# Designs tried in a protein design run: peptides against a protein of PDB entry 2AZE. Part 16

Target 1, 148 residues: chain A of PDB entry 2AZE
Amino acid sequence: AQECQNLEVERQRRLERIKQKQSQLQELILQQIAFKNLVQRNRHAEQQASRPPPPNSVIHLPFIIVNTSKKTVIDCSISNDKFEYLFNFDNTFEIHDDIEVLKRMGMACGLESGSCSAEDLKMARSLVPKALEPYVTEMAQGTVGGVF
Target 2, 101 residues: chain B of PDB entry 2AZE
Amino acid sequence: GRLEGLTQDLRQLQESEQQLDHLMNICTTQLRLLSEDTDSQRLAYVTCQDLRSIADPAEQMVMVIKAPPETQLQAVDSSENFQISLKSKQGPIDVFLCPEE

## One batch from the design tools (peptide; aimed at target 1 V73 D75, target 2 S79 F82)

Design b1_p12_8_s1 (made by RFdiffusion4, then SolubleMPNN; from b1_p12_8, 6 letters changed)
Fold by OpenDDE base, seed 1:
Structure b1_p12_8_s1 (fold): chain B 148 residues (1-148), chain C 101 residues (1-101), chain A 12 residues (1-12)
Amino acid sequence: as target 1 above (148 residues)
Amino acid sequence: as target 2 above (101 residues)
Amino acid sequence: MKRTGESFTIHL
């Protein structure tokens, strides 16, 4: 009985670990789709324009975005070598990483929010290796979570 | 018996985890290939128009931070303190504003 | 900050 109890504890531990890895895999898939989709978008845009955009008109990954009200007063201190920055705001702010920006741009095809149309799903599937296609389908259906 | 059943369950869970690890490895490999491809690196960018679609500079100030890897970011957002601290160990940090137009 | 440099205030 005690041995069975110990194995049951281990079983639960492994189930939780699998759940965590499922979450990590989903995020990796979203990143892959978003990056590839972004690259394709920009490649097409540059081809249509017959030239790349001016260097200072684009922001290459990686980056972080900070936004706040235009009324917010910001005090900024910068070290001489620009290795250190300190920003003090008089009101609330938001921070977004580049992945979140790409998701909001629709680069992940709405897969992250369960808003994936048939066309979006087709695009998403085309941007991953064959081995990942079933998982993309499950993500779109919201059926990820089972043990396989 | 119950012991045999639990033992079998653990074996099945191990196989499931191995499959997840395999899929994750495939995914990380794809991301690495993207990072190593010069053309992909060149095309991995957003525009100010993209950022305006996320946070309109007409209403919000949008600040862009370009920081080297391993840069430390500390943020405090409370009723008494609103602060962001950045500390890089591998190079200078670049900060600029997204224009309204 | 250990290496203090330029300080400024942003008003928008």
Scores: peptide ipSAE 0.033, ipTM 0.887, DockQ to the pose 0.040
OpenDDE base, seeds 2, 3, 4, 5: peptide ipSAE 0.030, 0.031, 0.030, 0.031; ipTM 0.887, 0.886, 0.886, 0.887

Design b1_p12_8_s2 (made by RFdiffusion4, then SolubleMPNN; from b1_p12_8, 6 letters changed)
Fold by OpenDDE base, seed 5:
Structure b1_p12_8_s2 (fold): chain B 148 residues (1-148), chain C 101 residues (1-101), chain A 12 residues (1-12)
Amino acid sequence: as target 1 above (148 residues)
Amino acid sequence: as target 2 above (101 residues)
Amino acid sequence: MKRTGSSFTIHL
């Protein structure tokens, strides 16, 4: 019947919405883990050094990274107020946000790939509220979606 | 029947979504708390050494862009056009290179 | 009028 068909359409819509929310939650968890892990690392490092790093030696979040071959020629135009930049490259480039950088640094404990070690998983769990631990576990196992 | 089955499925999906919303709220709350913690923000940094670990400056030039919120970024990467455009509305943009050691 | 600003080229 038409009613059943309508409900099936709604079911599919809800399934897709849930899938999207799952993806968003996973990213939020990874961001939380990566950030807390980074802060923890730096706190420990500064304690060991008994001093913070020189101000100009570190890059605070947020930031964006652009990388290209060292042979790439870059022309840059900057407005006087530095509100506008234009970069022209003679070859391909890559752009990465700070979260991706943190992931590549291992700050997300390899959870992003679902292949973290037992120790990495333990670390990841310790960096989230208890309510999120089961989901972190599922992410590590590659079985996200089993909680519901 | 089929109608009852579908209705039940929708209720189950609603419960699942509510659980997801709850978890997301917890997570976003944690992130907000971190953003409000000045000590955490002070410690939220990477070094050039960190960047070299993911993109070796011996082979790749690494450029860092620090821009205010709501900065517009436009990128074109094609065989005939390689361009990045930045436009800030809230303040100056800072760009610097990670040196090769 | 032509936009004012600074320009440079990066060669590595």
Scores: peptide ipSAE 0.033, ipTM 0.888, DockQ to the pose 0.040
OpenDDE base, seeds 1, 2, 3, 4: peptide ipSAE 0.030, 0.031, 0.030, 0.030; ipTM 0.889, 0.889, 0.889, 0.888

Design b1_p12_8_s3 (made by RFdiffusion4, then SolubleMPNN; from b1_p12_8, 6 letters changed)
Fold by OpenDDE base, seed 2:
Structure b1_p12_8_s3 (fold): chain B 148 residues (1-148), chain C 101 residues (1-101), chain A 12 residues (1-12)
Amino acid sequence: as target 1 above (148 residues)
Amino acid sequence: as target 2 above (101 residues)
Amino acid sequence: MKRTGESFSIHL
């Protein structure tokens, strides 16, 4: 009985670990797709323009975005060495990392929400190694989560 | 029996986890390759237009933060406190506003 | 006390 109980505890532990790894894998896939798609977009754009954009007109990854209402008052304190920043807002704000920005830009082809068209799915599949294509398909269908 | 069943289940879960590990290794390898490709890194950027599509500066102020790795970010968003704290260990933090169109 | 080199307020 005790042995079975121990194994059931281990079973639950493994199930949780698998669930976590599934989430991590999905995020990794989305990152890969988003990055590759972004690079592809920019490469094409630069080819069309026959030149890169001005250096100070673009923001290279990594970055973080903070947005708030234009009515929000922001007080900012910066350390002398600029190693520390403190922002105080008088109203709510939003924080987005670069990956989230890319997702909202559609760089992950809507795969992040399972809201991809056939064309989006085709693009997503084209941006991952063959071994990952089935998983991408499952993500698009919202069917990820089954135990293999 | 129950013990044998559980043992078999654990073996199956192990196989599933190994499959996930394999796929994750593929993904991490691809991401590493992207990070090591100078052309890809050169092209890994967004524009102000992109950011406006996320949060239009006509309605929202958009602040961009570029910080070194391992920078700590602490955020509080409550009815009584709205605060962001950044602390870098590896270099200065750069902050700038996305201009309106 | 934290040493700060710059403090400012932003309002659009």
Scores: peptide ipSAE 0.036, ipTM 0.889, DockQ to the pose 0.043
OpenDDE base, seeds 1, 3, 4, 5: peptide ipSAE 0.033, 0.032, 0.032, 0.034; ipTM 0.888, 0.888, 0.888, 0.889

Design b1_p12_8_s4 (made by RFdiffusion4, then SolubleMPNN; from b1_p12_8, 6 letters changed)
Fold by OpenDDE base, seed 2:
Structure b1_p12_8_s4 (fold): chain B 148 residues (1-148), chain C 101 residues (1-101), chain A 12 residues (1-12)
Amino acid sequence: as target 1 above (148 residues)
Amino acid sequence: as target 2 above (101 residues)
Amino acid sequence: MKRTGTSFTIHL
């Protein structure tokens, strides 16, 4: 009946929304872990060195990086107020936001790819509130989404 | 019947979504706390060594972009066009190169 | 037309 059809549509809508929220939650968890792990790493490093690094030697979040072959020619145009930049490359480039950089640094403990060692998983779980630990475990196992 | 089954499924999905919302609230709270913690923000940085581990400047040029929030980024990476456009509305954009060792 | 104050080319 029409009523059942309407409910099926609603079911599908909810399933899609849940899927989106699962993705968002996973990203939020990864961000949290990555940030906390980064802070922890740097805190420890500064304690060991007994001083912070030179101000001009570090890049604070947020940032974006662009990398390309050293052979790539880059033309850059900058507005007078520096509000606008235009880069033209003669070859392919890569863009990475700070979160991706942190992931590649291992700050998310390999959780982003489900490639956590036992030690990585232990670290990851230690960096989230207790309520999130089961979800972190599921992420590590690649078993998130049992509702589907 | 089918109708009753669907209604039950919807209720179950609602519960699942509520659980997700709860967990997301926890996460957003934690991230907010991190953003509000001065010491954490002071320590939220990467080094040139970190960036070299992502893309070695010996082989790759690494450009760092510091832009205000809500900066628009448009990128085209095709066989005929390779372009990045940045447009800020809240302040100047800073760009610098990561040096080689 | 976009107003630009600086233009440069990076060669590596």
Scores: peptide ipSAE 0.029, ipTM 0.888, DockQ to the pose 0.043
OpenDDE base, seeds 1, 3, 4, 5: peptide ipSAE 0.028, 0.028, 0.028, 0.029; ipTM 0.888, 0.888, 0.888, 0.888

## One batch from the design tools (peptide; aimed at target 2 L73 V76)

Design b1_p13_1 (made by RFdiffusion4)
Pose (drawn by RFdiffusion4):
Structure b1_p13_1 (pose): chain A 148 residues (1-148), chain B 101 residues (1-101), chain P 13 residues (1-13)
Amino acid sequence: as target 1 above (148 residues)
Amino acid sequence: as target 2 above (101 residues)
Amino acid sequence: STTSHTFTLTHTI
């Protein structure tokens, strides 16, 4: 019974590591797909009607987005060297990642929620190495859990 | 008995984890190659029209923050106001708005 | 009363 207790806690510890690692693997696959999709969308857009986009109309990754109501008062304070910043808000605001932005743009082909059309899934499968194809299929069905 | 049952479980979980680590290894390698790729980095950007479908600078205000790696972001819910604090240990941070308002 | 959250920012690309 004593030894069984030790094996059980070890088992539960491993089950926790696998559960964490599955979520990490899924996030990484989505990033891999989203990044590659964004790059190819821009590579193609730069062909159509030549001259690359003006530098001010473009934002390179990595970045963070903050949005609030147009009315919301914001108070900005900046350190000399611009290493430190402080913002005060008199209302609710939202913070979004670039990956989240790319997902909302549909760059991950709806794979973030299994919302893929046949074409979306085909696109997602082609942007990932063959060894990751089964796991992409698992993500598309939502049958990722059960903890294998 | 149960001891063999738990030992067999530990073996299944060991093999499963080795497989997961392998796939993660392949996955992070793909991301590393993307980061080392100059042409992909040059093309890894979003337009103002992109940021619109997720929050357009017509009704809502949109702020873009670009801080070097390792910088800290603290968000605070005061008794009366909200705050965002950014502290970069190395390198300056950049902040700007979107053109359409 | 105050509630705060601290994040460390990382880059993937």

Design b1_p13_1_s1 (made by RFdiffusion4, then SolubleMPNN; from b1_p13_1, 4 letters changed)
Fold by OpenDDE base, seed 5:
Structure b1_p13_1_s1 (fold): chain B 148 residues (1-148), chain C 101 residues (1-101), chain A 13 residues (1-13)
Amino acid sequence: as target 1 above (148 residues)
Amino acid sequence: as target 2 above (101 residues)
Amino acid sequence: STTTTTRTLTHLI
């Protein structure tokens, strides 16, 4: 019947919406873990060194990374007030946000790819509220995607 | 029947979405708390060593851009044009390079 | 008129 067909369309719409929210939640969890892990690492490092790092030796979040071959020539034009920048490259480049950098640093414990060791998983779980721990476990196992 | 089955499915999906929303609320709350914690923000940094670890330092140049919120970024990466344009409305843009060893 | 600073980068500095 037409009503059943309408409900099937609605069902599919809801399934897609849930899938989108699952993706969003996973990203938020990864951001939380990565950030907390970074802060924890740096706190420990500063305690061990008994001092903070020199101000010019660190980059605080947020930031964007641009990487390219060392052979790439970059021409940079900067306005007087530094409000405008123009970079021209003679070859390809890549742009990454700070979260991606943290992931590559291992700050998300390999959870982003479901490649957590037992210790990585333990760390990841310790950095989220208890209510999120089951989801972290599912992410590590690659079993996310089911209906709650 | 078929109608009853579909109705039940929709109810189950609603419950699942509610659970998902709850988890998302918890997560966003945690992120907000982190953003409001001054000490956490002070410790939210990477080093040049970190930046070198994400790419082959022998082959890759890494440039760091710090721009105010609402900065417009335009990038073109094609065979005939390689360009990044930044336009800030709220303040100056800073660009950093890690020193060579 | 606008004034700009142009730099050419080939390696990390």
Scores: peptide ipSAE 0.062, ipTM 0.896, DockQ to the pose 0.036
OpenDDE base, seeds 1, 2, 3, 4: peptide ipSAE 0.039, 0.039, 0.037, 0.056; ipTM 0.894, 0.894, 0.895, 0.895

Design b1_p13_1_s2 (made by RFdiffusion4, then SolubleMPNN; from b1_p13_1 with H5T F7R T12L)
Fold by OpenDDE base, seed 4:
Structure b1_p13_1_s2 (fold): chain B 148 residues (1-148), chain C 101 residues (1-101), chain A 13 residues (1-13)
Amino acid sequence: as target 1 above (148 residues)
Amino acid sequence: as target 2 above (101 residues)
Amino acid sequence: STTSTTRTLTHLI
């Protein structure tokens, strides 16, 4: 009885760990897809234009985004060496990392929200190694972890 | 019996976790390869048009912050205070706005 | 110590 109880505890521990790893893996897959898709898009665009965009017209990863209402008053204090910034807002703001920006751009093919069309899914699969394709399919179907 | 059943469950969970670990290793390897590829890094950028697509420029102001690694970011968003503090250790911080802003 | 400059965001660029 005690041995069974110990194994039950271990079982629950492993299930929780697996759940956490599933979430981590999904995020890693989304990042990979988003990055590769972005690179592919830009490569194609530059080929069509026969040149790269002007340096000051693009922002390279990594970065973060801060957005707020255009009506929000923002005061900024900057150190002389630009090592320190202080932004004061008179209203709420949002912060997003570059990965979230890529997702909102559709670079993850809607896989992050289960809004993946057949074409989106095809694209997503094409951007990952073969070993990851089944998992991408499961993500799109919402069936990740079905064996548990 | 109960013991045998639990033992079997644990074996199955072990196999599942090993599979996840393997897939995660593949993913991290791919991401590392992307980060180490000069051409990929050159092409890893967004445009002002992209930024406009994620937030309505008619209603939202969008600023982009590029900071060196290990930069400390502190954000306070409450009725009492709305503030972002950035402290870099490895170089200057850059802030960008879309031209139309 | 460092000296800080305070300005509106529109003056950053």
Scores: peptide ipSAE 0.092, ipTM 0.898, DockQ to the pose 0.037
OpenDDE base, seeds 1, 2, 3, 5: peptide ipSAE 0.071, 0.059, 0.046, 0.072; ipTM 0.898, 0.898, 0.897, 0.898

Design b1_p13_1_s3 (made by RFdiffusion4, then SolubleMPNN; from b1_p13_1, 4 letters changed)
Fold by OpenDDE base, seed 1:
Structure b1_p13_1_s3 (fold): chain B 148 residues (1-148), chain C 101 residues (1-101), chain A 13 residues (1-13)
Amino acid sequence: as target 1 above (148 residues)
Amino acid sequence: as target 2 above (101 residues)
Amino acid sequence: STISKTFTLKHLI
């Protein structure tokens, strides 16, 4: 009886660990799709324009975004070597990482929110190795989370 | 019996986790390849138009921060203080403002 | 280092 109880505890521990790894894998897949999709988009755009964009017109990954109302007063103090920054706002602000920006741009094909059309799914599948395609399909259907 | 059933469950969960680990390894490998590919990194950028699509510059000021790895970011967003502190140990931090049309 | 100067932000073009 005690042995069975111990195994039940272990079973639950493993189930929880698997669930955590599933979440991590989903995020990794979204990152892969977003990055490859972004690169593909920009490659195509540069080919059409027959030139790269001006250097100061683009921001390369990685980055973070801070946004606030245009009415917000911002004081910015910077060290001489630019190693330290201090921003003081008189109102609330938002912070977003680059992955979130890419998702909002649609680079993850709506897979992150279950808003994946047939065309989106086709694109998403094309941007991952064959071994990951079934998982992408499950993500699009919202069926991820089951035991393998 | 119950013991045999639980033992079998644990074996199945082990196999499931191994499959999951394999998929994760494939995915991390792909991400690493992207990070090591010079052409991919050259093309891994967003534009001001992209930023405007996520935050309306007519209403919002959009600031972009380029910071070296391991940069410390501390943010306070309360009624008492609204503050962001950045501290880099590996190089200078660059800050850009998305221009208004 | 210490914070010693206040600057305006750089603008993307």
Scores: peptide ipSAE 0.078, ipTM 0.893, DockQ to the pose 0.044
OpenDDE base, seeds 2, 3, 4, 5: peptide ipSAE 0.035, 0.029, 0.058, 0.029; ipTM 0.891, 0.883, 0.893, 0.885

Design b1_p13_1_s4 (made by RFdiffusion4, then SolubleMPNN; from b1_p13_1, 4 letters changed)
Fold by OpenDDE base, seed 3:
Structure b1_p13_1_s4 (fold): chain B 148 residues (1-148), chain C 101 residues (1-101), chain A 13 residues (1-13)
Amino acid sequence: as target 1 above (148 residues)
Amino acid sequence: as target 2 above (101 residues)
Amino acid sequence: STKSTTRTLTHLI
């Protein structure tokens, strides 16, 4: 009886760990797709323009976005060496990492919400190694974890 | 019996976890390859147009922060305090706005 | 903390 109880505890531990890894894997897949899609888009754009964009016209990853109402008053204090910043807002703000920005740009092909068109799914699959394609399909269908 | 069932479950879970680990390794490898590819990194950028597309530029101000790795970020968003604090240990922090702002 | 000053944000072109 005690042995069974111990194994049940271990079972639960492993299930939780698997759940965490599933979440991590999904995020990694989304990152991969988003990055590759972004690179592909920009490569194509530069080829069409026959030039890279001006250096000061683009933001390279990684970055963080802060957005707030245009009416929000922001006071910014910066250290002399620019190692420290302090922003004070008079209203609410949002913080987003670059991955979230890419998702909002559609770089993850809507896979993050399981809302992929046929073309989106095709694109997503084309941006991952073959071994990951089944998981991408599961993500698109919202059936991740069905085997577990 | 109960013991046999649990033992079998644990074996199956082990196999499942190994499969996940394998897939994760594939993903991390791909991401590493991207990070090591100079051309990919050069092309890993967003434009002001992109930034404007994620929020209504008429309503929202978008600030871009580029900070070195391991930069500390503290954010308070409450009815009484709205604050972001950044502290870098590896270099200067840059903050940008799009020209249209 | 360090001494800080208010500066204008850098605008991309």
Scores: peptide ipSAE 0.112, ipTM 0.900, DockQ to the pose 0.046
OpenDDE base, seeds 1, 2, 4, 5: peptide ipSAE 0.050, 0.054, 0.031, 0.077; ipTM 0.895, 0.897, 0.890, 0.898

Design b1_p13_2 (made by RFdiffusion4)
Pose (drawn by RFdiffusion4):
Structure b1_p13_2 (pose): chain A 148 residues (1-148), chain B 101 residues (1-101), chain P 13 residues (1-13)
Amino acid sequence: as target 1 above (148 residues)
Amino acid sequence: as target 2 above (101 residues)
Amino acid sequence: STSSSTVTISHSI
């Protein structure tokens, strides 16, 4: 019984590591797909009607987005060297990652929520190495859990 | 008995984790190659029209923050106001708006 | 009352 208790806590510890790692693997696969998809969208757009985009009309990764109502008062304070910043808001605001932006743009082909058309899934499968294809299929069905 | 049952479970979980680590290894290698790729980095960008479909600078205000790695972001809910604090231990941080308003 | 959270910004690419 004593030894069994030790094995059970070890089992539950491993089950927790696997559950964390599965979520990490899924996020990494979505990033890999989203990044590669964004790059190919821009590579193609730069062919159509030559001259690369003007530098001010473009934002390179990595970045963060903050949005609030156009009316919301913002108070900015900046350190000399611009290493530190402080923003005060008199209303609700939202903070979004670039990956989240890329997902909302559909760069991850709806795979973030299993919302893939046949073409979306085909696109997602082709942007990932063959060894990761089964796991992409698992993500497309939502049958990722059960903890294997 | 149950001791063998738990031992067999630990073996399944050991093999499963080895497989997961392998796939994660392949996955992070793909991301590393993307980060070391100059042509991909040059093309890894979003337009103002992109940031629009997720929040357009017509009704809402959009702010872009670009801080070097390892910088800290603290968000605060005061008794009366909201705040975002950015502290970069190395390198300056950059902030700007979107053109359409 | 005041409540807060802190995150470290990382780069994935």

Design b1_p13_2_s1 (made by RFdiffusion4, then SolubleMPNN; from b1_p13_2, 6 letters changed)
Fold by OpenDDE base, seed 1:
Structure b1_p13_2_s1 (fold): chain B 148 residues (1-148), chain C 101 residues (1-101), chain A 13 residues (1-13)
Amino acid sequence: as target 1 above (148 residues)
Amino acid sequence: as target 2 above (101 residues)
Amino acid sequence: STTSTTKTLTHRI
C-alpha cells in the first residue's frame, strides 16, 4: 500500500515534468519555424531587390523592443562605457523580445495561437525536420500530449 | 495488481519523456545550425516597418535595445514608477529609434 | 566611481 502510494507520487512528478518539457519543445519549435521563415522571407526580398538593404535600415537579432506613447517623456542616464542604462518614463511602456516580435509578424505561421490555415500549416511543416512534423500537426490541432 | 499497473505506467512515462528529449535535441540542433550559418545570421533581421506593424506608429514610439548576452534588464511599471534599467557585463549596449520615426 | 550622461528623449513630431 505504501509502495503504491510512493509510486503514485512519482507518477505525478513525471507527468508534471513531461508537461513542462512539452511546453519547452513547443517554444523551441516555434522559434525554429519563426527564424527559418524570417530568413526565407528576407532572402526572397533581397533577391527581388537585387541587393541587400542598407545596414542601418535593419535590426539583426537579438534585440528588445520598448514601445510607449509618443507623448511619453523619457529621461535616460548612460554610463561612459555604455554598460549601464537607466530610463525613467512619465507613463507606462511595453517590452517585447525578438521572439514575440517574430510571432506577431506571423513568422511562426499562427502556430503559437492555433490559428494555422492550411497554407500556414504547410509552411510550418516545411520548416522543420521530418521527425518534428507530427508534433507541428498536433500543435496546430491543439492535441499535444497524445503520447500518453 | 495495482503495483504492476503503476510500474507499467511509470515505464511508459519514461519512454514518453525520452521521446520528448529526443525531439528537443533535434530542435536545439537545428537552432544551433542556424546560429552557426553566417548567411542565416546575415538574414536574421527585421525592418522598422516590421516593428511599426506591431505597434501603432501613429501613437507609439519604438525604442530598440541591442544588448550583449546576459545583460540584466529590470523594469518597473506602476502608477508611482516607470523605469527600465540595463546592465551589461560583456559589452556596450546600443539603444536607438528607427530612423524613419 | 563612474560618470554618466543624462539625456531626455523626446519623440520627433
Scores: peptide ipSAE 0.033, ipTM 0.884, DockQ to the pose 0.034
OpenDDE base, seeds 2, 3, 4, 5: peptide ipSAE 0.026, 0.032, 0.026, 0.033; ipTM 0.880, 0.884, 0.880, 0.884; seed 4 fails the geometry check

Design b1_p13_2_s2 (made by RFdiffusion4, then SolubleMPNN; from b1_p13_2, 4 letters changed)
Fold by OpenDDE base, seed 4:
Structure b1_p13_2_s2 (fold): chain B 148 residues (1-148), chain C 101 residues (1-101), chain A 13 residues (1-13)
Amino acid sequence: as target 1 above (148 residues)
Amino acid sequence: as target 2 above (101 residues)
Amino acid sequence: STSSSTRTLTHRI
């Protein structure tokens, strides 16, 4: 029947939307863990040093990183107001946003790849509100995807 | 029947999505709290050592870009073109190399 | 990895 067909379409639409939101939630959780873990690390480090790091030795979020071979020739054009930049490279480059940098630093506790040790998972859980802990566990186990 | 089954499925999916939305709201709230906390802002940084661990400056040049919100970044990485374009509408863009370089 | 991409920078923290 036409009514059933309409509902089938709606069902599929909702399933896809849920899947997208699941992916978004996972990323948000990783960001939260990474940010909190970073702040915690730095707080501890500054306490141990009894001093904040020199201002030119740190890069505050947000940022992005571009890396290329030191042999790569880079031409840079900058507008007079510094609102526009154009970089031309003679070879390949890589771009990483701050979240990716944090993940590679281990700030997300390996949760992003499901490579959490028991200690990593414990840390990850401790950095999220209680309501998110079950989802963190599912992420670590690779069991995210169910309809709940 | 089929209609009843589909109707039930949609109700269940609605409940599932509501739960998902709730979790997302919790998460976004936590992120906003971090962004609004001055101490967290002060401590939300990486060091040169951190960047070295990701991209060894002995072999790689590491460029840092700090730009205002909503800055547009376009990148082309192909045999025909290797290019990055940045366009800001809300202020100047800051680009610098890692200090250890 | 893609040969061409567009990204928008936003402040999260």
Scores: peptide ipSAE 0.047, ipTM 0.894, DockQ to the pose 0.548
OpenDDE base, seeds 1, 2, 3, 5: peptide ipSAE 0.035, 0.028, 0.035, 0.033; ipTM 0.889, 0.883, 0.888, 0.887

